Peptides against a protein of PDB entry 3VA4. Designs and how they scored, part 74

Target 1, 107 residues: chain A of PDB entry 3VA4
Amino acid sequence: EPIGQLRLFSGTHGPERDFPLYLGKNVVGRSPDCSVALPFPSISKQHAVIEISAWNKAPILQDCGSLNGTQIVKPPRVLPPGVSHRLRDQELILFADFPCQYHRLDV

## One batch from the design tools (peptide; made by RFdiffusion4, then SolubleMPNN)

Design b2_p17_5_s1 (from b2_p17_5, 11 letters changed)
Fold by OpenDDE base, seed 2:
Structure b2_p17_5_s1 (fold): chain B 107 residues (1-107), chain A 17 residues (1-17)
Amino acid sequence: as target 1 above (107 residues)
Amino acid sequence: SEAERERLRERAREEER
């Protein structure tokens, strides 16, 4: 079962969407093969990765060298490619200009 | 809120320029 969730907030692209996150690598990208498929032109085919090593450990977010970047909202930070960022519960993320939120599920 | 999320989107666009 999923141990985390990535929420894509509503916007001009459409309504809110929730993506389950599992143990291992959860790829965020435009490619339909991605765990978190964001089919938008400003999203890279393989944009970022959320890696979850254990249910009781914070996930690691890395940008994969995306064209339009990955940013943490609070505190504001642009993630350089390949730099590990430990996600906190309820953390807000921008993939390109798409606002998302990670939250840990009760497991 | 939607307004707040839009402001975040705008900030991101500005940072990309």
Scores: peptide ipSAE 0.106, ipTM 0.695, DockQ to the pose 0.048
Fold by OpenDDE base, seed 4:
Parts: C-alpha cells; sequence; structure tokens
Structure b2_p17_5_s1 (fold): chain B 107 residues (1-107), chain A 17 residues (1-17)
C-alpha cells in the first residue's frame, strides 16, 4: 500500500496526476519505468529520487544531477545533486518547471 | 530565469490553497 503521494498539479502539460509513493526508492524522471514518470522533455530520465524508510515514513528527496534541477518552494531552495532533503507533509516541489506537492497518507 | 522560477513558485502556492 502507498505510504505517500506525489501530486503533479495541472498545467499546460495536462490535468493533475497523483502518483503513489511506496517504501524504498521512488524514482522521479522522464523514463517510463520510473515510479513517478513525468514524460516531459525538460525532466531528466532519472531526475530525482524520493526514498521512504520503514522506521520513519518521512521521505528523503534527492536530485540525481538533473539538467533543470529540483527546487523546494517554501522556503525557496535549489537542491544540490545528491544532497538529502527531508520532505514535510504538504511540501511543494519543482521538478524543472513542474510544480508538485508531497502528501503523507494516513495508513 | 529567476523570474520564471518565481512565477512557478507563486503558482504552486496558489494551488496549495
Amino acid sequence: as target 1 above (107 residues)
Amino acid sequence: SEAERERLRERAREEER
């Protein structure tokens, strides 16, 4: 069962999409085999990773050296590649130019 | 650009509400 959710907000690319997040590594990227597949040219094939552990269900976000970057919205911060960022519930994220929101699920 | 990123941040904040 999913532990969290990543919501891609609606935009010129199309409607809102919700991606379930599970224990372990959830790869965000343009590649179709990614857990969070964002099939957009500005997204790197393997753009970022959201890792969720069993002992604490707060995810760790890392940029994987993406071309167009990963940013936290509040407070604004560009994530350097490979640097761990602990996601807070309802945190807003930019993968390249795509706004997303992480939600912790009550499970 | 910084201006573009700020517009995106603003949009994200609006969607949060």
Scores: peptide ipSAE 0.107, ipTM 0.694, DockQ to the pose 0.054
Fold by OpenDDE base, seed 1:
Structure b2_p17_5_s1 (fold): chain B 107 residues (1-107), chain A 17 residues (1-17)
Amino acid sequence: as target 1 above (107 residues)
Amino acid sequence: SEAERERLRERAREEER
C-alpha cells in the first residue's frame, strides 16, 4: 500500500498522472524502470529520488545531478545535487519544467 | 491554477538557459 503520492499536473505533455510512493527509494526519472517514470526529454534518466524511511516521517527529496534540476516552488529553491530536502505535505515541486505535488496519504 | 503552473514552467526554462 502506498504511503504517499506524487501528482504530475496536466500540461502540454498530457493529462494529470498520479504516482504511488512506497517505503524506500522512489526514483524520479525518464527511464521506464523508475518508480516515477516521466518519459520526457528534459527529465534525466535518473533525475531525483524521494526516499521514505517510515510512514510517520517526512520523505526526503534529493536531486541526483539532473541536467535541468529540481526545484521547490514555495518558497522558491533550487536543490543542489545530493542535498536532502524534507518534503511537506502538499509541497509543490518542479522536476525540470514539470510541476508536481507531493501528497501524504492517510493509511 | 494552470496559469500559475505555466509561469512556473517558464521560470524553470529560463533558469535552464
Scores: peptide ipSAE 0.104, ipTM 0.693, DockQ to the pose 0.051
Fold by OpenDDE base, seed 5:
Structure b2_p17_5_s1 (fold): chain B 107 residues (1-107), chain A 17 residues (1-17)
Amino acid sequence: as target 1 above (107 residues)
Amino acid sequence: SEAERERLRERAREEER
């Protein structure tokens, strides 16, 4: 069962999409084999990773050296490549210019 | 709700600027 969810908000690219997050590494990227596949030109093939080590631990977000970056919205912060960021429930994230939100699922 | 999602989307865009 999924432990978390990543929501991609609707925009000019299309409707809202929800991606389930599981234990282990959830790769965010343009490649179709990514756990969170964002098929947009401004997204790197392997853009970022959300790693969930346990159901009772906060996920870790890391940028993978993406071209257009990964940002935390509040407070605003650009994530340097490889720097670990612990995700809070309902945290807002920008992958390139695509707004997303992480949700913890209480299973 | 849809209204809540719209507010969050707008907030995200506002904070990006």
Scores: peptide ipSAE 0.101, ipTM 0.683, DockQ to the pose 0.032; fails the geometry check

Design b2_p17_5_s2 (from b2_p17_5, 10 letters changed)
Fold by OpenDDE base, seed 4:
Parts: structure tokens; C-alpha cells; sequence
Structure b2_p17_5_s2 (fold): chain B 107 residues (1-107), chain A 17 residues (1-17)
């Protein structure tokens, strides 16, 4: 069962998409085998990772040295590669220029 | 430009909730 959700907002790329997040590592990237597959040229093959531990359901987001970066929208912050950011419910994220939102599921 | 974009994203979030 999913512990969280990553929503990709609709845009010029297409409609909104929701990706389930599970315990462990959820890789965000352009590669089709990523848990959160964002098949866009500006997204790195392995762009970032959202890790959810068994201890608590609050995810940790890390940029994986992506070309076009990972950013928190509010408050604005560019994430240096490998630096842990603890995601809050409803937090808005930019992977490159693609806006997403993390949502914690009540399960 | 950054502030405007941030506002737009926040508004989009609120509209979906």
C-alpha cells in the first residue's frame, strides 16, 4: 500500500499524474524504470530520490546530482546534491521546471 | 518572476484541495 503520493501538475507536457510512493527509495527520473517516471528531456535519468523509512512516514528528498536541479517552492530553496530535505505534507517541489506536490496518505 | 511563479503554484495547489 502506498504511504504517500507525488502529484505532477498538469501543464504543456500533458495532464496531471499521480505517482504512489512506498516505503524505501522512490526514484524520480526520466528513466522508465523509475518509481516516479518523468519522461522529459530536462529531467535527469535518475534525478532525485524520495526515501520513506519504516520509522516514520515523513519522506526525505535528495537531489541525485541532476543537471537541472531540484527545488523547494515554499520557502524557495535549491537542494544541493545529496543533501537531505524532509518533506512536509502538501509541499511543492520543482524537478527541473516541472511542478509537483507531495501528499501524505492517511493509511 | 520567481515570486510570481511561486504564487501561481500555490494557487494551483489551493484549487485542487
Amino acid sequence: as target 1 above (107 residues)
Amino acid sequence: EEEERRRQLEEARLEEE
Scores: peptide ipSAE 0.112, ipTM 0.682, DockQ to the pose 0.039
Fold by OpenDDE base, seed 2:
Structure b2_p17_5_s2 (fold): chain B 107 residues (1-107), chain A 17 residues (1-17)
Amino acid sequence: as target 1 above (107 residues)
Amino acid sequence: EEEERRRQLEEARLEEE
C-alpha cells in the first residue's frame, strides 16, 4: 500500500502523472527500473531518491548527483548531492525543469 | 527575477490541483 504520492504536473511532455511512493527507497530517474520513472533526456538515469522510513515520518529527498539538479520551489533551494531534505506535505519539487509535488496519503 | 519565475510556477501549478 502506498503511503505517499509524487505528482508530475502536466506540461509539454504530456498529461499529469501520479506515482505511488512506498516504504524504503523510491528512486526518481530516467531509467525504466526507477520507482518514479521520468523518461526524459534532461533527467538523469538515477536522478534522486525519496526515502520513506515510516508512515508517520516525513520522507527524505536526496539528489543523486544529477546533471540538471533537484530543487525545492518554496522556499527556493538547490539541493546539493547527497544532502538530506525532509519533504513537507504538498511540497513542490523540480527535477531538472519538471515540476512535481509530493503529498502524504492518509493511511 | 528568479523569485518572480518561482512564484509564477507555484501559482500555475497550484491552480492545476
Scores: peptide ipSAE 0.094, ipTM 0.661, DockQ to the pose 0.043
Fold by OpenDDE base, seed 1:
Structure b2_p17_5_s2 (fold): chain B 107 residues (1-107), chain A 17 residues (1-17)
Amino acid sequence: as target 1 above (107 residues)
Amino acid sequence: EEEERRRQLEEARLEEE
């Protein structure tokens, strides 16, 4: 069952979408085989990854060398490729220019 | 300017929930 959720906020691109996050690697990208598939041209095919360990269930976000970057909104931070960021509940993330929010599920 | 933009984005998205 999902341990977390990634919400893509609504915008000119379309309606809000919620993606379940599971143990292991949840790849964020434009490729249709990504766990979090964001089919937008500004999103890299393999944009970022949210990895959730079975040991601590902590979601770790890493940019995968995306073209348009991955950013934390507050506090503002651009994530260099491969640098681990521990996601907090309700944290806002920009994949390229797409606002998303991580939500921890009570499981 | 950029800081204010980020703050506005955060407020807007929190209110969107």
Scores: peptide ipSAE 0.075, ipTM 0.647, DockQ to the pose 0.043
Fold by OpenDDE base, seed 3:
Order: structure tokens, then C-alpha cells, then sequence
Structure b2_p17_5_s2 (fold): chain B 107 residues (1-107), chain A 17 residues (1-17)
């Protein structure tokens, strides 16, 4: 059962997509094998990772040395590669230029 | 430019909730 959700907002790429997030490592990337598969050329094959260690703990987001970066929108911050960022519920994230939102599920 | 972008994303968030 998913503990979180990553929403990719609708845009020129297409409609909104919701990706379930589970305990452990949820890889964000262009590779189709990623938990959050974003099949766009500006996304690195393994772009970032969202790690959820427990249902009652905030997920940790790390950029994996992506080409086009990972950013928090509000307040704005570019995430240095490999540096842990604790995600807040409803936090807005840019993977490259693709806007996403993390949502904590109430399970 | 960045501020406007953030505003747009906030609006998008509200519409999807």
C-alpha cells in the first residue's frame, strides 16, 4: 500500500499523473524501471530518489547528480547532489522543469 | 520571472486539490 504520492502536474507533456510512493527508495527518472518514471529527455535516467523510511516520517529527497537538477519551489532552492532534503506535505518540486507535488497519504 | 512561475505553480496546486 502506498504511503505517499508524487503528482506530476498537467502541462505541455500531457495530463496529470499520480505516482504512488512506497516504503524504501522511490527513484525518479527517465528510465521506465523507475518508481516515478518521467519519460522526458530533460530528465536523467536516474534523476533523484525519494526515500521513505517510515509512515510517520517525512520522506527524504536527494538529487542523484542529474543534468538539469532538482529544485524546491517554495522557498526556492536548488538541491545539491546527494544532499538530503526532508519533504513537507504538499511540497512543490521541480525535476528539471517538470513541476511535481509530494502528497502524504493518510493510511 | 521566478516569482510569476511560483505563483502559477501555486495556482496549479490549488486547482488540482
Amino acid sequence: as target 1 above (107 residues)
Amino acid sequence: EEEERRRQLEEARLEEE
Scores: peptide ipSAE 0.101, ipTM 0.669, DockQ to the pose 0.040

Design b2_p17_5_s3 (from b2_p17_5, 14 letters changed)
Fold by OpenDDE base, seed 1:
Structure b2_p17_5_s3 (fold): chain B 107 residues (1-107), chain A 17 residues (1-17)
Amino acid sequence: as target 1 above (107 residues)
Amino acid sequence: SAAAREAERARAAAEEA
């Protein structure tokens, strides 16, 4: 059962996509076997990870040393590799230049 | 930048939801 969702907003790449997030590590990357597979050249094969330890705890986002970075939108912040960022509900994230939003599912 | 434009678009989309 999904605990959260990562939404990739629509853009020149195509339509909006919603990716379910589960307990454990949800890898974001270009590799097709990633939990959140973003098949775009500017996304690293393993770009970032969203770790969810429990349904009642905020997920942790970490950049995995990506080429084009991971950024929080509001307030603006570039995430250094390996540094934990606790995601807030409705948090806006840039993976490279791809805008996404984390959403906690109320299950 | 492209990233800045996308961030703004994302923000607007989220606020209008």
Scores: peptide ipSAE 0.179, ipTM 0.727, DockQ to the pose 0.041
Fold by OpenDDE base, seed 5:
Structure b2_p17_5_s3 (fold): chain B 107 residues (1-107), chain A 17 residues (1-17)
Amino acid sequence: as target 1 above (107 residues)
Amino acid sequence: SAAAREAERARAAAEEA
């Protein structure tokens, strides 16, 4: 059962897409085997990881040394590679220039 | 919608980063 969700907002690339997030490591990247597969050239094959250690703990986001970076929108912050960022509910994230939103599921 | 506005703000932030 998914514990969280990552929403890719609609844009020039197409409609909104929602990705379930599970316990463990949820890899964000261009590779099709990623938990959050974003098949866009500006996304690194393995771009970032969202690690969820428990249903009652905030997920940790880390950039994996991506080419075009991972950023938090509010407040604005570029994530240095490998540095842990604790995700807040409703957090807005940029993977390269693709806007996403994390939210916790009430299950 | 609120979500649409959030997306646009995020896109604007991306361009400025």
Scores: peptide ipSAE 0.205, ipTM 0.749, DockQ to the pose 0.038
Fold by OpenDDE base, seed 4:
Structure b2_p17_5_s3 (fold): chain B 107 residues (1-107), chain A 17 residues (1-17)
Amino acid sequence: as target 1 above (107 residues)
Amino acid sequence: SAAAREAERARAAAEEA
């Protein structure tokens, strides 16, 4: 059962998409085998990772050395590669220039 | 919608980066 959700907002790429997030590693990237597959050229094959543990339901976001970066919107921050960021519910994230939002699910 | 406004705020932030 999903513990969280990552929403990709609609844009020039197409409609909104919701990706379930599970315990363990949820890889964000252009590769189709990623948990959060964003098949866009500006997204790295393995762009970032959202890790969720059983003991801490709050996800940890890390950029994986992506070409076009991972950013937190509020407050604005570019995430250095490999630096852990604890996601807050409703947090807005930019993978390259693609706006996303994390949602904690009440399960 | 609220979601649309959040998306636009995120896009604006991307422009400032």
Scores: peptide ipSAE 0.220, ipTM 0.763, DockQ to the pose 0.038
Fold by OpenDDE base, seed 3:
Structure b2_p17_5_s3 (fold): chain B 107 residues (1-107), chain A 17 residues (1-17)
Amino acid sequence: as target 1 above (107 residues)
Amino acid sequence: SAAAREAERARAAAEEA
């Protein structure tokens, strides 16, 4: 069962989409085999990774050296490639210019 | 909705960056 969720907000690209997150590495990217597949030109094939070690531990977000970057909204921060960022519940993330939100599921 | 407002806020932040 999923222990987290990444929500892609609705926009010009289409409706809102919710992606389940599981234990291990959840790759965010344009490639269709990514756990979080964002099929948009501005998203790198392997853009970022959300690694979840345990249901009761904060996930780690890392940018994978994406072309258009990964940003945290609050506080505003561009994530340097490969640098671990501990995700907070309800955290707002920008993959390129696509707004997303992480939230923890009750399991 | 609250979620829509959050999305807009995130987009605004993206445009500013």
Scores: peptide ipSAE 0.213, ipTM 0.754, DockQ to the pose 0.037

Design b2_p17_5_s4 (from b2_p17_5, 12 letters changed)
Fold by OpenDDE base, seed 2:
Structure b2_p17_5_s4 (fold): chain B 107 residues (1-107), chain A 17 residues (1-17)
Amino acid sequence: as target 1 above (107 residues)
Amino acid sequence: SLAERLAELERQRLEEL
C-alpha cells in the first residue's frame, strides 16, 4: 500500500501523472527502473530520492547530484545535493523544470 | 512561462489549505 503520492503536473510533456510512494527509498529519475520514472532528457537517470521511513513521519527528499537540480517552490529553495529536506504535505517540488506535488495519503 | 506556472501552482496550493 502506498504511503504517499507524487503528482507530476500536466505540461508540454503531456498529461498529469501520479506516482505511488512506498516505505523506503523512492528514486526519482529518468531511468525506467526508478520508482518515479520521469523519462525526460533534463531529468538525471537518478535525480533525487524520496525516503519514507514510517507512515507517520515526513518523507525526506534529497537531490542526488542531479544536473538540473531539485527545488522547493514555496518558499523557493534549491536543494543542495545530499541534504535532507523534510517534505510537507502538498509540497510543490521542481525536478529540473518539471513541477510536482507531494501528497500524503491517509493510510 | 515557468514563473507564471509556478505562481499558478502556488496559488492552487494555498487554496487547498
Scores: peptide ipSAE 0.062, ipTM 0.654, DockQ to the pose 0.032
Fold by OpenDDE base, seed 5:
Structure b2_p17_5_s4 (fold): chain B 107 residues (1-107), chain A 17 residues (1-17)
Amino acid sequence: as target 1 above (107 residues)
Amino acid sequence: SLAERLAELERQRLEEL
């Protein structure tokens, strides 16, 4: 069962998409093998990872050394590669220039 | 949605910095 959700907001790329997040590592990237597959040129094949260790703990987001970076929107912060960021519920994230939002599911 | 609009506004802000 999914523990969280990552929403890709609508934009010039197309409509909104929702991706379920599970316990363990949820890889965000352009590769179709990624848990969160974002098939866009500006997204690295292995762009970032959202690791969920438990349903009652905040997920950890790490950039994987992506070309175009990972940013927290509010407050603004560029994530250095490999540095852990604890995701807050409703957190707004930029993968490259694609705005997303993390949502914790009530399970 | 409101969330999408907020995200866009925040993104625009970041791009201006």
Scores: peptide ipSAE 0.061, ipTM 0.672, DockQ to the pose 0.037
Fold by OpenDDE base, seed 3:
Structure b2_p17_5_s4 (fold): chain B 107 residues (1-107), chain A 17 residues (1-17)
Amino acid sequence: as target 1 above (107 residues)
Amino acid sequence: SLAERLAELERQRLEEL
């Protein structure tokens, strides 16, 4: 079962999409085989990774050297490539210009 | 700001539940 969820908010690209997150590395990227596949030109093929080590631990988000960056929205922060960011529940994230939200599932 | 707009959207969604 999924441990978390990444929501892609609705926008000009279409409706909201919810991506399940599992233990291990959940890759965010334009490549169709990514765990979180965001098939948009501004998203790098391997854009970022959300690593979940346990159900009771906050995930780690890392940008993978993406072209258009990964940012935390509140407070605003651009994530340097490869630097670990501990995700808070309900954290708002920008992958390039696509707003998303991490949600911890109760499992 | 972007953050304020996103926060408002989330509040609206929660209020509708």
Scores: peptide ipSAE 0.039, ipTM 0.623, DockQ to the pose 0.029
Fold by OpenDDE base, seed 4:
Order: C-alpha cells, then structure tokens, then sequence
Structure b2_p17_5_s4 (fold): chain B 107 residues (1-107), chain A 17 residues (1-17)
C-alpha cells in the first residue's frame, strides 16, 4: 500500500500523472525503471530520490546530482546534491522545470 | 513569481477534486 503520492501537474508535456510512493527509495528520473518515471530530456536518468523509512512516514527528498536541479517552491530553495530535505504534506517541488506536489496518504 | 503561479495552479487542481 502506498504511503504517499507524487503528482506531476499537467503542462505542455501532457496530462497530470500521479505516482504512488512506498516504503524505501522512490527514485525520480528519466529512466523507465524509476518509481517516478519522468521521461523528459531535462530530467536526469536518476534525478532525485524520495526515501520513506519504516520509523518515519515523512519522506526525505534528496537531489542525486542532477543536471538541472531540484527545488522547493515555498519557500524557494535549491536543494544541494545529497542534502536531505524532509517533505511536508502538499509541498510543491520542481524537478528541473517540472512542477510536482507531494501528498501524504492516510495509512 | 514562479511560486505564485504554482500556488495558483495548485488551487485550481484542488478545486477540481
């Protein structure tokens, strides 16, 4: 059962998509093997990771040294590679220039 | 700003739910 959800907002790339997030590492990237597969050229093959531990349901987001970066929208912050960011419910995230939103599910 | 635009987008999506 998913612990959270990552929503990719609709845009010129296509319609809105929702990705379930599970315990462990949820890799965000252009590679089709990623849990959150974003098949866009500006996204790195392994762009970022959203990790959810057994002892803490709140996800930790880390940029994996992506080319075009990972940013938090409110308040604005560019995430340095490998630095942990604890995601808040409804938090808006930019992977490169693709707007996403994290949603915590009631589990 | 970008943040404001994304916040507005979020609001619109929430209204659709």
Amino acid sequence: as target 1 above (107 residues)
Amino acid sequence: SLAERLAELERQRLEEL
Scores: peptide ipSAE 0.064, ipTM 0.657, DockQ to the pose 0.034

Design b2_p17_6_s1 (from b2_p17_6, 12 letters changed)
Fold by OpenDDE base, seed 4:
Structure b2_p17_6_s1 (fold): chain B 107 residues (1-107), chain A 17 residues (1-17)
Amino acid sequence: as target 1 above (107 residues)
Amino acid sequence: ARAAAEAAALAAEAARE
């Protein structure tokens, strides 16, 4: 059962998509094997990871040394590779230039 | 520039909730 959701907002790439997030590591990347598969050239094959632990449903986001970066929108912050960022509900994220939003599910 | 504009728009949407 998903604990969270990552929403990719609509844009020039196409319509909005929602990705379920589960316990453990949810890899964000261009590779089709990623939990959050973003098949766009500007996204690294393994771009970032959203990890959710059993004892803490609040996810930890880490950039994986992506080419075009991972950013928090509000307040603005570029995430250094490998540095943990604790996601807040409704937090807005840029993977490269793709806007996304994390949503905590009622579970 | 595009990313910043999109981010700003999203931030504005979030702020009005």
Scores: peptide ipSAE 0.085, ipTM 0.684, DockQ to the pose 0.032
Fold by OpenDDE base, seed 1:
Structure b2_p17_6_s1 (fold): chain B 107 residues (1-107), chain A 17 residues (1-17)
Amino acid sequence: as target 1 above (107 residues)
Amino acid sequence: ARAAAEAAALAAEAARE
């Protein structure tokens, strides 16, 4: 069962989508095989990864050297490629220009 | 700044969801 969720907020691309996150590596990218498949041209084929090592540990977000970047809000921060960022519950994230939010699920 | 504008847009979208 999912341990977390990545919400893609609704926008010009379409309605809101919620992606379940599981233990291990959850790849965010344009490729259809990604756990979090964002089929948009501004998203890199393998854009970022959310790694969940255990249900009781904060996930780690890493940009994978994406073209258009991964950013954190509050405070704003551009994530350098490969640098581990511990996600907080309700963390607001930009993958390229796409607004998302991480949510820890109570399971 | 672009980042600030993006952050603001993100916050606005989060608020409406």
Scores: peptide ipSAE 0.096, ipTM 0.712, DockQ to the pose 0.036
Fold by OpenDDE base, seed 2:
Structure b2_p17_6_s1 (fold): chain B 107 residues (1-107), chain A 17 residues (1-17)
Amino acid sequence: as target 1 above (107 residues)
Amino acid sequence: ARAAAEAAALAAEAARE
């Protein structure tokens, strides 16, 4: 059972997509073997990672030294590479120019 | 910077729906 969800909002790239998040490391990137595969040229092959240690702990988001960066929307913040950011439920995230939202599931 | 701002606005709109 997934513990969380990352939603990629609809845009010029296509419709909305929801990606399940599980315990451990959920890699966000352009590579097709990523847990959250975003097959867009502006996304790094391994762009970021969402690490979930337990169902009752906030996930940790880290940028992996991506070319086009990872940002928190509210309040606006650019994430330095490798610096841990504790995700809040409903957090809005930009991977490069792609808007996403983290959602904690009730499991 | 501008592209990021537009993406953020899109995210905000989508979140309100």
Scores: peptide ipSAE 0.077, ipTM 0.710, DockQ to the pose 0.037
Fold by OpenDDE base, seed 3:
Structure b2_p17_6_s1 (fold): chain B 107 residues (1-107), chain A 17 residues (1-17)
Amino acid sequence: as target 1 above (107 residues)
Amino acid sequence: ARAAAEAAALAAEAARE
């Protein structure tokens, strides 16, 4: 069962979408076989990865060398490729210009 | 950045709905 969620906020692309996150690597990207499939031209085929090692540990977010980057909204931070960022519950993330929010699920 | 500000605004609106 999922132990987290990534919310893609509504926008010009369409309505809000919630993506379940599981133990292991959850790839964020434009490719349809990604765990978090964001089918938009500005998203790299494999854009980023959210790795969850345990339900009681904060996930690790890494940019995978994306063209248009991955950013934390508050406090503002551009993530260098391959550098681990420990996600906080309710953290706001930009994949390229697409606003998302991570939240943990109480399982 | 401007995109970050827009993201924050969207998140705030979503939290109210």
Scores: peptide ipSAE 0.091, ipTM 0.719, DockQ to the pose 0.031

Design b2_p17_6_s2 (from b2_p17_6, 11 letters changed)
Fold by OpenDDE base, seed 3:
Parts: sequence; structure tokens; C-alpha cells
Structure b2_p17_6_s2 (fold): chain B 107 residues (1-107), chain A 17 residues (1-17)
Amino acid sequence: as target 1 above (107 residues)
Amino acid sequence: DRAAREAEALALEAARE
């Protein structure tokens, strides 16, 4: 049972997609075996990771040294590689130029 | 979903800046 969700908003790439997030490490990347598979050239094979240690704790987002970066939208912040960012519910994230939103699920 | 559309718009604006 997923305890979080990452929404990829609709855009030129296609319709909205929702990715379930589970306890542990949820890798965001272009590789098809990523938990959050974003099959786009501007996304690194292993772009970022969302680590969830418990349902009642804020997930940690880290950029994995991606080529085109990971950014928090509001307030704007470029995430340095390997630096932990604690995600807030409803937080807006850019992986490269792809807008996403994290939200916590009620479980 | 209105909230989603608003969030998307905000994110897209940020991406373009």
C-alpha cells in the first residue's frame, strides 16, 4: 500500500501521471526500473531519490547529481547533489523542466 | 481538479523563469 504519491502534471509530454511512493527509497529517473520512471531525455537515468522512512515523517528528496537538476518551486531552490530536502505535503518539484507534486496519502 | 490546474500553472511559470 502506497503512503505517498508523486504527480507528474500534464504537459507537452502527455497526460498527468501518478506514481505511488512506498517506504524506503523511491528513485526518480529515466531508467525504466525506477520507482518513478520519467522516460524523457532531459531526465538522468537516476535523477533523484525520495526516501520515506515512515508514514508520519516527511520524505527526504535528494538530487543524485543529475545533469539538469532538481528544484523546489516555492520558494525557489535548486537542490545541490546529495543534500537532503524534507518534502512538505503538496510540494511542487521540478525534475529538469518537468513539474511534479508530492502529496501524502492518508493510510 | 482546480487545485491541480493551479499548481501546474504555478510550476510551469517557475520552470520558465
Scores: peptide ipSAE 0.102, ipTM 0.705, DockQ to the pose 0.038
Fold by OpenDDE base, seed 5:
Structure b2_p17_6_s2 (fold): chain B 107 residues (1-107), chain A 17 residues (1-17)
Amino acid sequence: as target 1 above (107 residues)
Amino acid sequence: DRAAREAEALALEAARE
């Protein structure tokens, strides 16, 4: 059962997509094997990771040394590779230039 | 919904900066 959700907003790339997030490591990347598969050239094969250690704890987002970076939108912040960022509910994230939003599911 | 649209707009705006 998913603990959270990552929404990829619609854009020139196509329609909105919602990705369930589970306990453990949810890899974001271009590789189809990723939990959050973003099959776009500007996304690294393994771009970032959202780790959820418990249902009642905020997920941790880390950039995995991606080529085009991972950024928090508000307040603006570029995430240095490997540095843990605690995700807030409704957090807006840019993976490269793809806008996404994390939200916690009511479980 | 409105909140989602506003979030998208904000994110898209940020991506353009």
Scores: peptide ipSAE 0.095, ipTM 0.702, DockQ to the pose 0.037
Fold by OpenDDE base, seed 1:
Formats: C-alpha cells, structure tokens, sequence
Structure b2_p17_6_s2 (fold): chain B 107 residues (1-107), chain A 17 residues (1-17)
C-alpha cells in the first residue's frame, strides 16, 4: 500500500493528478518509467527523488541535478542538488514551475 | 478546487521571489 501521496495541482498542463508514494525511492521525472512521471519538457528525465524508509515515514526529497530545479514553497528554499530535505506533511513543492503537494496517508 | 488554486497561487508567488 502507498504510504504517501504527491499531488500535482491542475494547471495549463492539464488536470490534477495524484501519485502514490511507496517505501524506497520514488523518482520524479519526465521519463515514463519514473514513479512520479511528469511528462513536461521543463522537467528533467530524472528530476528528483522522494525516498521513504520503513523506520521513518517522513520522506527525504533530493533534487537530482535537474535543469530547472526543485524548490520548497513555504518558506521559500531552493534545494541544492543531492542535499536531503525531510518533507513535512502538506508541504508544497515546485518541480521546475509545477506546484505539487506531499501528504502522508493514514496507513 | 479552492485549495488547489490557493496552493498554486502561493507557489507562483514564491517562484517569483
């Protein structure tokens, strides 16, 4: 079962989409084989990774050296490539300019 | 969806700062 969710908000790209997040590495990227596939030109093929461990359900977000970056919205912070950021429930994230939200599932 | 629009607006604002 998924233990988290990443929501891509609706926009000019299309409707809202919800992506389940599982234990291990959930890759965010333009490539169709990514766990969180965002098929948009401004998203890198492998843009970022959300890693969830069994002992700590709070995900770790890392930018993978993406072209257009990964940012935390509030408070604003650009994530340096490869630097771990522990996601908080309901945290808002920008992958390039695409607004997303992480939330923990009650599982 | 109001919540989504608010989040999007906040994200857009933050991206421009």
Amino acid sequence: as target 1 above (107 residues)
Amino acid sequence: DRAAREAEALALEAARE
Scores: peptide ipSAE 0.104, ipTM 0.700, DockQ to the pose 0.043
Fold by OpenDDE base, seed 2:
Order: sequence, then structure tokens, then C-alpha cells
Structure b2_p17_6_s2 (fold): chain B 107 residues (1-107), chain A 17 residues (1-17)
Amino acid sequence: as target 1 above (107 residues)
Amino acid sequence: DRAAREAEALALEAARE
């Protein structure tokens, strides 16, 4: 069962999409095999990873050396490639210029 | 920047639903 969710907000690309997040590595990228598949040219094939070790631990977000970067919105921060960032519930994330939000599910 | 501001606005709208 999913223990987290990543929401892609609606925009010029189309409607809102919700992606379930599971224990282990949830890859964010343009490749269709990614857990969070964002099929947009500005997204790297393997853009970032959200790793969840346990339901009671904050997920870790890492940029995978993406071309257009991964950023935290509030407060603004560009994530250096490969550096672990612990996600807070309701955290807003930009993958390239696509706004997303992480949500911890009540399991 | 613009993208960050748009993300915040979208989040606010979503919270009102």
C-alpha cells in the first residue's frame, strides 16, 4: 500500500495527477518506467528519487544530476545533485518548472 | 522566481478545495 503521495498540480501540461509513493526508491523522471512518470521534455529520464525507508520516517529526496534541476519552493532552495533532502509533509517541489507537492498518507 | 510563486498559488488553491 502507498504511504505517501506526490501531486503534480494542474497547468498548461494538463490536469492534476497524483502518484502513489511506496517503500523503497520512487524514481521521478521522463521515462515511462518511473514510479513518478513526468513525460515532459524538460524532465530528465532519471531526474530525481524519493526514497522512503519507513512509514514513520521522512522521505529523502535527491536530485540525480538532472539537466533542469530540483528545487524546494518554500523556502527557496536548489538541491545539489546527490545531496539528501528530508521532505516535510506538504512540501512544495519543482522538478524543472513543474510544481509538485509531497503528502504523507495516513496509513 | 515566477515558477516558485506559481507553485505557491496553486498550492493555496488546492488547499481551498
Scores: peptide ipSAE 0.103, ipTM 0.699, DockQ to the pose 0.030

